# Peptides against a protein of PDB entry 7Q4I, part 35

Target 1, 281 residues: chain A of PDB entry 7Q4I
Amino acid sequence: HENSTIAERLYSEVRVLCWIMTNPSNHQKKARHVKRTWGKRCNKLIFMSSAKDDELDAVALPVGEGRNNLWGKTKEAYKYIYEHHINDADWFLKADDDTYTIVENMRYMLYPYSPETPVYFGCKFKPYVKQGYMSGGAGYVLSREAVRRFVVEALPNPKLCKSDNSGAEDVEIGKCLQNVNVLAGDSRDSNGRGRFFPFVPEHHLIPSHTDKKFWYWQYIFYKTDEGLDCCSDNAISFHYVSPNQMYVLDYLIYHLRPYGIINTPDALPNKLAVGELMPEI

## One batch from the design tools (peptide; made by RFdiffusion4, then SolubleMPNN)

Design b1_p11_3_s1 (from b1_p11_3, 5 letters changed)
Fold by OpenDDE base, seed 2:
Structure b1_p11_3_s1 (fold): chain B 281 residues (1-281), chain A 11 residues (1-11)
Amino acid sequence: as target 1 above (281 residues)
Amino acid sequence: SPLDLSPLERA
C-alpha cells in the first residue's frame, strides 16, 4: 500500500494540461502509449495532430504534417488551448509522442510558483535566445499567464513572433516568449541537478566518453554532469522513449519497489508571490 | 546517429 496524500494534493493544486505533439501515422504507434502510461496522470491530456481521433482524444489542427510544420502546429495547439482549455489547468506541458514525463515531479517543481507568473520550464538551451529556450523534445511547461501572453500578445505580432510556420518550434516559441517577458525558469533541483532531459535515461546516466564537441554540451544552459548525479531524484522528463520503454518506465517508477526502503518526501517549499522565482543555484 | 544531430539539424 502507498500513501499518495501529497501527490493527490498536488494533483488538485497544481493542475497540468498535457498536450502531445503527434501526427496521424503515430496515433496508434506512439501516442496511444503515452495515453496508456504517463499521460493518464495529467489533469487533462490532448493530442495535437492533423487528424481527429476520438479514441485518442486527438485534435485536428489546421496544419500540414512534417518537421517543417512543427512550429505551425505549436502555434495552433496553444491557440486551441487558449480558446478551449485555458481554465482547465494552471500549467500547460508540451511533450512529444516519444517523451516520457513523471507528472508528480513536475507538480512538485511547479508547486511554489503562481500560474499567473509569466514563466516556463524545461531543459534550457543557450543558443539563439538570450535568456535561453526549452528543448522541444524534453518537453516544456508554460504557466497559464505564459500561454496568455504567447497567444494574445506574441502570436498576433510578427515583430514578436514568427508568422511563418517554418523553423525549430522550440527556438521559435522561446523567441516569442522572451519577447513578451515570459521568463525561462530554472528547472534544476536544490542540488543543481536537471529535471528535464532531451535524451533517454541511459544516455544521461551512463558516462559516455562523449567528445566535448557533442552538440548537447554546447547547447546546455547550465552545467550538466553525467552518471548517477546527472539527474534529479525528482526528474521530470526524458526524450526518445520508445513505446515499449514507456511501459518499462511506468513499471519501474510506479510499481517496482525495493522491499524495506521507504522514501519520505521533502517538505513542500513556501509558495512564491506572483512574479517571484526561486533563487538560482 | 540522428540522436547526435542538434535539434535544429533534426528539424
Scores: peptide ipSAE 0.035, ipTM 0.756, DockQ to the pose 0.855; fails the geometry check
Fold by OpenDDE base, seed 1:
Structure b1_p11_3_s1 (fold): chain B 281 residues (1-281), chain A 11 residues (1-11)
Amino acid sequence: as target 1 above (281 residues)
Amino acid sequence: SPLDLSPLERA
């Protein structure tokens, strides 16, 4: 028998809307597998596409397809969320259709924060944005206030937010959010280990898997080591996860148990005031 | 992968 009492409490107190970046060619190939695995643990799950799919719960946004339209799709996705769903959740996660997310670990990270605090979390990168920006592939989560500021204050002002649909989606939202004083939070655990990952677990866990010249080491905002200390025991996301790997991860995380090992969760931290952040490590 | 281009190089 499993005791999920704390997870159930966090499901109620830390409500998460997950929106999945997808396209019509990936509805059956990728997005459906998100819905059948980790996406079922979101309080609300929406697939943002260019075509409607009632079986998937996909929304047709008024955007074209292709990499050059990802920023346009992100803007329209958050406009749609603000108009229809801003009160359905406290936190709003963007993920790709090949991102895997442990939603319970995200709720644990978010628990002390007020959703009225203008903050967002993810895998923080240092280039182009002074406070940093969150990697698009690792997924990033905005507070309700961050979504409000993005849609109401940033998007209508071309001086604060890029009006065209071109550019790197994650960089552009990072610029817009900085310009409306949404803070780029620290998602690391109390040991300084990362929680959001822009690659599969294998690439982070295995030392010397990448050359030191690999772009990731120049982009990462916080210094991170390779190996077992790379990743929090409460890791939140991984990217480039195939549909088959999603089912494997779902089995390994939620079903497979080493007999005789019992995990005792840490106590929940105290809640922060509106506008207060946890100290950076 | 080690061959993953930066998000900016993919844009």
Scores: peptide ipSAE 0.035, ipTM 0.754, DockQ to the pose 0.617
Fold by OpenDDE base, seed 3:
Structure b1_p11_3_s1 (fold): chain B 281 residues (1-281), chain A 11 residues (1-11)
Amino acid sequence: as target 1 above (281 residues)
Amino acid sequence: SPLDLSPLERA
């Protein structure tokens, strides 16, 4: 028998709505596998598409398909969430249909924060946005207040938020959020290890002789190393995870156990006041 | 590979 008492408590106290960026061509190929793996651990799971799919629980947003429409889809997704689901959760995660998320680890990171604090978390990148922005592929999570500010204050104002549907969606939402004083949080653990990752575990865990000119090293906001110290023991997300790898990760994380080794969770930190952040490392 | 593209090139 597994003791999930703390996880069940966090499931109740740190409610997460996960919305998945997908398209009709990926409903069966990718999105369904999210629903069958990590997505089942969200308090609410919604697939944002251009076509309705009742089996998947996909929403047809009024947007076109293609990479140039991702920003438009992100805007419409959060508008839809605000209109229909703003009270269904405390935190609102965007993920791709090839992102894998350990939702319990995300709840652990979010636990001390008030959902009324205007903050969002993810893999922070430094270019284009002064405070940084969160990588789209790694997934990013907004507080309820951040969603409210984005939809109510930023989106209606072309000076604060790009009105057309073109551009890098993660950069554009990052600009909008900064313009309404939503803070780009630090998602690193107490040891300074990252939690949100824009690549598969193998890419982060295996030191590659990656040229220092690789864009990732120029984009990452916080200095990070590859190898064994790359990743938090409480890592939250990985990107470019194939459907088959999602099932492998589900097995490895939730089912496979080394006999005689029992993980003892750290104590939960104290809750922060509204507007308060954890100190940066 | 597509993994080598910057987020801006992917969007």
Scores: peptide ipSAE 0.035, ipTM 0.756, DockQ to the pose 0.861
Fold by OpenDDE base, seed 5:
Structure b1_p11_3_s1 (fold): chain B 281 residues (1-281), chain A 11 residues (1-11)
Amino acid sequence: as target 1 above (281 residues)
Amino acid sequence: SPLDLSPLERA
């Protein structure tokens, strides 16, 4: 009873490899639930860990565990992707094992862009990096060219990319990408509403959920509001989503329907040339 | 909560 023709087209034309940041202690507790929910809608799904797990499709990267190793793990993850999977997709999403992603909405956002354009998308923050950087928890997506530049041009050069494994991984990759002229894109919809979110839907949808002094309001690159205008109808990601909430979101988004309401999708935009971006809103 | 810290402070 569902027409998925456009979604199937985008699945073929906008290929996404999703890599999930995880650790051995979270393989069963968190990562497995990503695989059983939104991760199944990626063209390829890989879990980046310190231990191999063939049931999960987890890779053992040569890194230690803990928050101080996240930058090291990110570097090794993208090296692994470049070596083994650079041609398996057009776009490469990083997400955490508690990030939920609506992959169809991401494909819709990415559709006009060339994967040969050096660009990446996510929830853009303004500190530390001149063009901004993308929030690690909300997830961020690199074009194939962005991955190439990161691995081949940035990582081998200590002047362009931090050689140590310490630091905030999202800030550090943001610095590296800027240094090789990978552009920090605008992920907002045509109404100026965000698509990538570093918190659960409730934190964005409910007005005055957080104090206006909360760090998020100082970090967000584009001005945003709380309430129903916070979030695109084509939102892509949310963070701090529990395993149980992933199944709830899967049901609400993909199964639960209001009878008698038909959503007609907007027409796809024209494709952009290599190096061209959508106008900023 | 883990939500109270900035990404830089948490990582």
Scores: peptide ipSAE 0.033, ipTM 0.748, DockQ to the pose 0.887; fails the geometry check

Design b1_p11_4_s1 (from b1_p11_4, 9 letters changed)
Fold by OpenDDE base, seed 2:
Structure b1_p11_4_s1 (fold): chain B 281 residues (1-281), chain A 11 residues (1-11)
Amino acid sequence: as target 1 above (281 residues)
Amino acid sequence: SEYEEALRKAA
């Protein structure tokens, strides 16, 4: 009885390849649950690992595992995507194996943008990178042009992109992307509410969950609130979502309905020209 | 990410 006409349209017009950062020890514990929940709503879903897993659709990248290898894995992941999948999608999402994503909401945000615009979106942090960078855990999405610039222009140049595999993955890609003029977009909705979140919903929805000295408040690029106004009605992602909570979220978002309440989606905005961004809020 | 977890623990 559900009308998904607009969602189906966006599925075809705003194609998203999702790649999941994982490791062999998490294939069954975490990644499998991504595949069984929100990952199935991507146009293409790939798990980037150090070991192949045909059941999961995991790719063995030529990198080691551990925190100090995440940047290396990201570089190899996007190289792999560019070589094999650059035309399979318009947008390319990186997410962790404990990130939950409402892909329909991401398509809605991305709809007006050209994939030929050098832009990427996520939860923008302000340190280290002048224009900001996107939180790794919240997930970030690159346009096709952004991927091209990253792989073709940035990665081969050690002056533009760190050649070593060490460093904070999200910071390093942020530096690289800035150096090739990929814009750090604003993912907030028309009310100024965020869409990508580096924590679980509870941490954002509950006021005073953290002290204001907490690093997040120092890192967030845009001013944000706690409580119900913390998050867009069209929020895209949350991080630190346990495997069990992924199924809970899937149920709550896609199945559980309050009887008699009808949600009418807003009209789609006009499409932007190549290189054009949405107006500032 | 492990990076964010480290930051969280440091807070």
Scores: peptide ipSAE 0.033, ipTM 0.749, DockQ to the pose 0.276
Fold by OpenDDE base, seed 3:
Structure b1_p11_4_s1 (fold): chain B 281 residues (1-281), chain A 11 residues (1-11)
Amino acid sequence: as target 1 above (281 residues)
Amino acid sequence: SEYEEALRKAA
């Protein structure tokens, strides 16, 4: 028996729509496993594809498939969300079909923020965009106001947002969002540890003598450590998670318990005013 | 992410 009262409260107060980037070839291989694991903890779950799938709840967006179409799919996904679902949630998460998300931890991070604040969160990278942009694979979450600004203000203006469907999806949305004054938030916890991760837990937790020239170290916006201190106790996402690993993570996080150890959650912080961010660390 | 995979391979 467990007490989920706080989680249930946050489920109602911090509503999250999760949209999953997928394609028809991955509906059965990957996407359905998201639906059967962490995706069920979203307030609304939608799979954005190029083909409709009623069993999966997949939407057919008017885009092609492949690397050069990810940006196009992201634009159409948020247009679809704005048209049909903008009032169904407060926050709007993009994730890949191999991203695993602990939605409760995301709600905890988002709790103090107003959804009317133009802000988005994720694993922040520093190149190309002055304020930074969020890694596509780690997943990123936009406030309702951020979605509005993206769809209504940025997308219709080629000077603010790339009209072509080619390009790095996460960089392009980052540019667009910056151009409409959507802030790239700091998703780190109070100890300065990250919450959104572009790789599997093993790659972050195990100190590997990775080459200092590895692109990740050049891209990460904030200082990070390897090993157990790499990651928040309230981490939100990991990428490159296989379908089988999703079930393992679900078991480890939500079912497996060390007998006699009880986690007492911290008190919720005070809510921020519209436009206000948490203090810098 | 297809983009991240491409970057990883290019690194």
Scores: peptide ipSAE 0.032, ipTM 0.747, DockQ to the pose 0.266
Fold by OpenDDE base, seed 1:
Structure b1_p11_4_s1 (fold): chain B 281 residues (1-281), chain A 11 residues (1-11)
Amino acid sequence: as target 1 above (281 residues)
Amino acid sequence: SEYEEALRKAA
């Protein structure tokens, strides 16, 4: 009853490795629910932890736990990916164990780009980094070339990349990537609507949910609105999604259908040359 | 939101 021909094509042509930031206390509570929902739609799924878990496919990275070690875990995660998995995918997504991702929508966004283009995408924030950086909670995706530059060129040089493990991980990787000329891409759709979101759908969809003084409005790189116009019809990610809500979202997005309504997908755009980006809106 | 805010303050 379903035609997934285009999605299957993109699954083959836009290969995504998803790595999930987690810890041993969340393997059963959160991470396994990612594996049972949206994570199964990645070409490869790896959980980055401080303890090995063969049932989950969790890797024990040589780092401690806690907020002060998230940057350390991110560095070690990408080192591990580069060493073992750099040819297993074209794009490399970081997500938290409470991030929900519609992988098909991410493949659609990434389709025109070459994985040899040094670029990464996510919810772009403006402070601390001149070109901006991508919110850690919303998840961010690096091209294969971006991973190479990060691991081979940035990480070994303390002048380009912070050597200690402290600091906000998303800001620090943003600094490192900028220093090796990895571009912070624009993930908005053709209507200027965002695709990566650092909060649950409710917080973005409901007007006046937050005070105008809320930090998010000062951090967002591109001007955005609240309500239904906040979010692309092809939105990619939401953060602070509970394990229960992951199953709800899976049902709503992939199973529940309004009878008699058929969505016709837009045509795929032309592929870009290596180093070429879509124009910013 | 509290988690994200804490991360921003640590930057």
Scores: peptide ipSAE 0.032, ipTM 0.736, DockQ to the pose 0.155
Fold by OpenDDE base, seed 5:
Structure b1_p11_4_s1 (fold): chain B 281 residues (1-281), chain A 11 residues (1-11)
Amino acid sequence: as target 1 above (281 residues)
Amino acid sequence: SEYEEALRKAA
């Protein structure tokens, strides 16, 4: 007896294709558990690998495996999406096979934006890229127009996008996207709290979990704190989530309820025009 | 990500 009317509406109006970065050795160990948990809430779910797996819905990209090939895999993944799936969704999420995503919260964040706006969202970091770039581990989501610009305008031009497959994947795509005027959006909620997180909830929720000298505090684009105010009530993603923890999170988020407490969702905001962003906080 | 882990170790 759950009312999912608004969630169902957003499922139809804010279509999300999720592609998962994985490898053949992790198909059974990690990727399968994404498919059995949060991945089932995407409109389309694809696993990007170097080997085909029909049970998983994994695609064999023409890339090698290993850490040094992550950028190459990302480029080929988006090329594949553009060729086969660009009209199957409005937004295109990259996640790792140990990222957990609350897709409904992502749809809520994306609802006001046009998919024809060249924008992408995630956990924004400030180094290396002037406008910032999105952390790879937290996952990042591109609009349809952002994907088009990346594949059609950036990738073919070595001056705009790194041609070799080496480098930090998230930094390199961030550079490419900036060079084709795809905007690095602000994913924070109306209270200024983040939605995409590069670590597990515990690392963000517990004060003084890390020293302030930890690189993360130097990399974050927007000021943030630890504790309960670290994270939006509508948080979207967490990273370094084990397969077992994915099932725990599914239970906690979608099944476990405090009896007698009813959450009334906020009204949806007005839709923005093409090219328009939400006001900065 | 592997990148983030590397950065953490470098810190």
Scores: peptide ipSAE 0.031, ipTM 0.739, DockQ to the pose 0.256

Design b1_p11_4_s2 (from b1_p11_4, 8 letters changed)
Fold by OpenDDE base, seed 5:
Structure b1_p11_4_s2 (fold): chain B 281 residues (1-281), chain A 11 residues (1-11)
Amino acid sequence: as target 1 above (281 residues)
Amino acid sequence: SEYEEAVLKAS
């Protein structure tokens, strides 16, 4: 027996549209497993592809497939969202078809923010973009105002946003968003622990899992450690999660319980005004 | 992301 009253409240008050980047070859192999696990906890779930799939709820965007077209797909995905779904949610999450997301934890992080604040969140990287940009694999979430600015102000202007479809999609959207004054938020918890992760839990939890020269340590915007202190107790996302691991994570997070331990949630913070951010840690 | 995968492959 569970008490989900607070989670149900946040489901109503912090509406999230999740769009999943996929391709026709991954509809059955990967995307359907997102739909069967964490994707069902989004208020709206859309799969962005190059082919329509009514069983999956996949949209055929006018783009080619392959890594060189990911930026093109991202631009077309947000155009599609703005045209058809901008009022269906308050926040708009991009994830890959091998990203796992704990949507309740994302709603908790987003709760104090106004969706009219031009802000986006994710795993912040420091290169290429002055304010930083969010890792594509960890997933990133835009406010409704951020989506509006991206589609209406940035995309039509080649001086603000790259017009061709080449380049790293997460870097390119980061540049575009900075150019229209969308803020790169801090997604860390009150203890300074990260919430969005570009790798599987094992890669973050196990000390010295990666070499100290590994590029990730040079890319992270905020200092972080490996081990138990790597990750918030309210972590939001992990990347490179296999289809089988998605079901394992669903079981571990939502079903498996240590008998006799009751977790009492912290009180919700006060809501922020439009344009206001949480204080830096 | 595929960008991260590309960076991972380059590392």
Scores: peptide ipSAE 0.032, ipTM 0.750, DockQ to the pose 0.274
Fold by OpenDDE base, seed 4:
Structure b1_p11_4_s2 (fold): chain B 281 residues (1-281), chain A 11 residues (1-11)
Amino acid sequence: as target 1 above (281 residues)
Amino acid sequence: SEYEEAVLKAS
């Protein structure tokens, strides 16, 4: 007896293509579980690999495997999306095969934005890129215009975008996007709480889980706290989620209910003009 | 990302 009217509306109005970074060795181990859990809530789900898998709907990109090829795979993934799928969605999410995403919450965040606005969202980190870049593990979402600029304007120009396939993929795409004036958006909710998380919920929710000297605190673009105030009630993603934990999260988020507690969704914000961003908090 | 994982493993 769920009322999903608003979620259904957003599913139609805020179309999301999710592409999952994976490899052949992880098709069965990890990627399949994305497909069976949160990935089914994307408007389109594609697994970007080096080998085709018809059961998974995996695409064989012309890239080598290995950690040092992630940037190459990201470039080829977005080229593939632009060539085949640019009109299939309004927003284009990159996630890892161990990222869990609450797609409805992402649609809620994206709702006010035009897909023609050159913007992308994720967990913003401050090093290396002046405007910041989005954590690769937390997943990041590009507008259709951002994808266009990345593929058409940035990738063909070695001065704007690294032609070599080496380097941290999230940093490199962040540099490329900045160079074509794609804005690094603020993913925080109205209370200033984050929505994209580069770790599992436990690592963010438990105070003093990490030392204050932990690199993460130096990398985050926006100051954040640990504990329950760390995370938006409309959190979007978590990383390092095991296959088993994906099913646990699916159960907890979409099935388990405390009897007698009913949430009413907040009103949708006003839509922004093309090129307009929400005010920074 | 590979970078994040590498940093996590190094920490």
Scores: peptide ipSAE 0.033, ipTM 0.755, DockQ to the pose 0.306
Fold by OpenDDE base, seed 2:
Structure b1_p11_4_s2 (fold): chain B 281 residues (1-281), chain A 11 residues (1-11)
Amino acid sequence: as target 1 above (281 residues)
Amino acid sequence: SEYEEAVLKAS
């Protein structure tokens, strides 16, 4: 007995294509569990690999495997999306095969934005890129216009976008996007709490889980708290989620309910004009 | 993947 009217509305109005970074060795071990959990809530779900898998809906991109080829795979993935799927969605999420995403919360965040606004969202890091870049593991979502600019304007120009396939894929796409004036958005909620997370919930929810010298605290673009205030009630993603934990999260988020507690969603904000961002917090 | 962690730790 659940009312999903608003979620259904957002499913139709905020269409999300999710592409999953994977490899042939992970098709059965990891990727299929994405497909069986949160991936089913995307409007379209594609697995980007080096081998085709019709059971998984995996695409064989013309790239090699290994960590040094992730940037190459990202470029080819977005080229593939632009060529075949640019009109199938309004927003285009990259996630890893160990990323868990609450797609409804992402739609809520994206609702006011025009897909023709050159913007992308995720867990923003401050190094290497002036405006920041989005963590690859936490997942990042590009508007349709951002994808267009990336593929059409950035990728063909080696001065704007790295032609080599080496490098950190999230940093490299961040550089490319900045160079074509795609804005690194603020994904925080109205209380200033983050929505995209590069680690499992435990790492963010437990105070003093990591030392202050841990790289994450030096990389985060926005100040964040530990404990219950670490994370938005409408958090979007977590990384390093094992296949088993995906099913646990799916159960906890979509099935397990405390009896007698009813959540009333906030009203949707007004839609923004093309090029307009939400006010700074 | 562990790639992000490895890259960020190396920086």
Scores: peptide ipSAE 0.031, ipTM 0.743, DockQ to the pose 0.177
Fold by OpenDDE base, seed 1:
Structure b1_p11_4_s2 (fold): chain B 281 residues (1-281), chain A 11 residues (1-11)
Amino acid sequence: as target 1 above (281 residues)
Amino acid sequence: SEYEEAVLKAS
């Protein structure tokens, strides 16, 4: 008795390939639960690892494991996507194996944009990169053109993109993308509320949960408030979500309904031309 | 994720 006609339309018109950053020790512990929850709503789902797993659909990238190799894994993941999957989707989401994503809300945000526009979205941070960069944990989504520019123009040039595998993964891709004129988009809704979140919902929703000196408040690109006004009604992602919490979120978002309350979706915005962005709020 | 976790640990 649920009407999903608009969601089905967006599933067809805003195709999303989701790649999940994982490792062999987390295939069963974490990645499998992504596959069984929100990952099933992607048009294509790939797990990027150092070991192949046919049951999970995990790819063995030619990288070592460990935190110092995350940048290397990201570079190889996007190279793999460009070689094998660049035409399988319009948008390419990176997420961690403890990120939860409401893919329908991401499609809604992306709908007006052309995939040929060099743009990417996520939780924007202000340090290190002039235009900002997107939080690795909150997940970030590249247009098809952004992936092309990253792999073809940035990666082969050590002056544009770091050739070694060290450094903060999200900062390094942010630098590379800026150097090839991929724009760091504004993912906020029309009310200025965020959609991509680097922590669990509780940490964003509860006022004064963190000290005002907490690094997040210095890193966030756009000024945001704590509490119920922190988060869009169409929020896209949360990080540090445990496997058990993924099933809880899946139930709360897609199954649990307050009887007698019906949400009517807003009309879709007009599509933008290639290279055109929504104005920043 | 590593940067965020490292920054969380360092702060």
Scores: peptide ipSAE 0.040, ipTM 0.781, DockQ to the pose 0.285; fails the geometry check

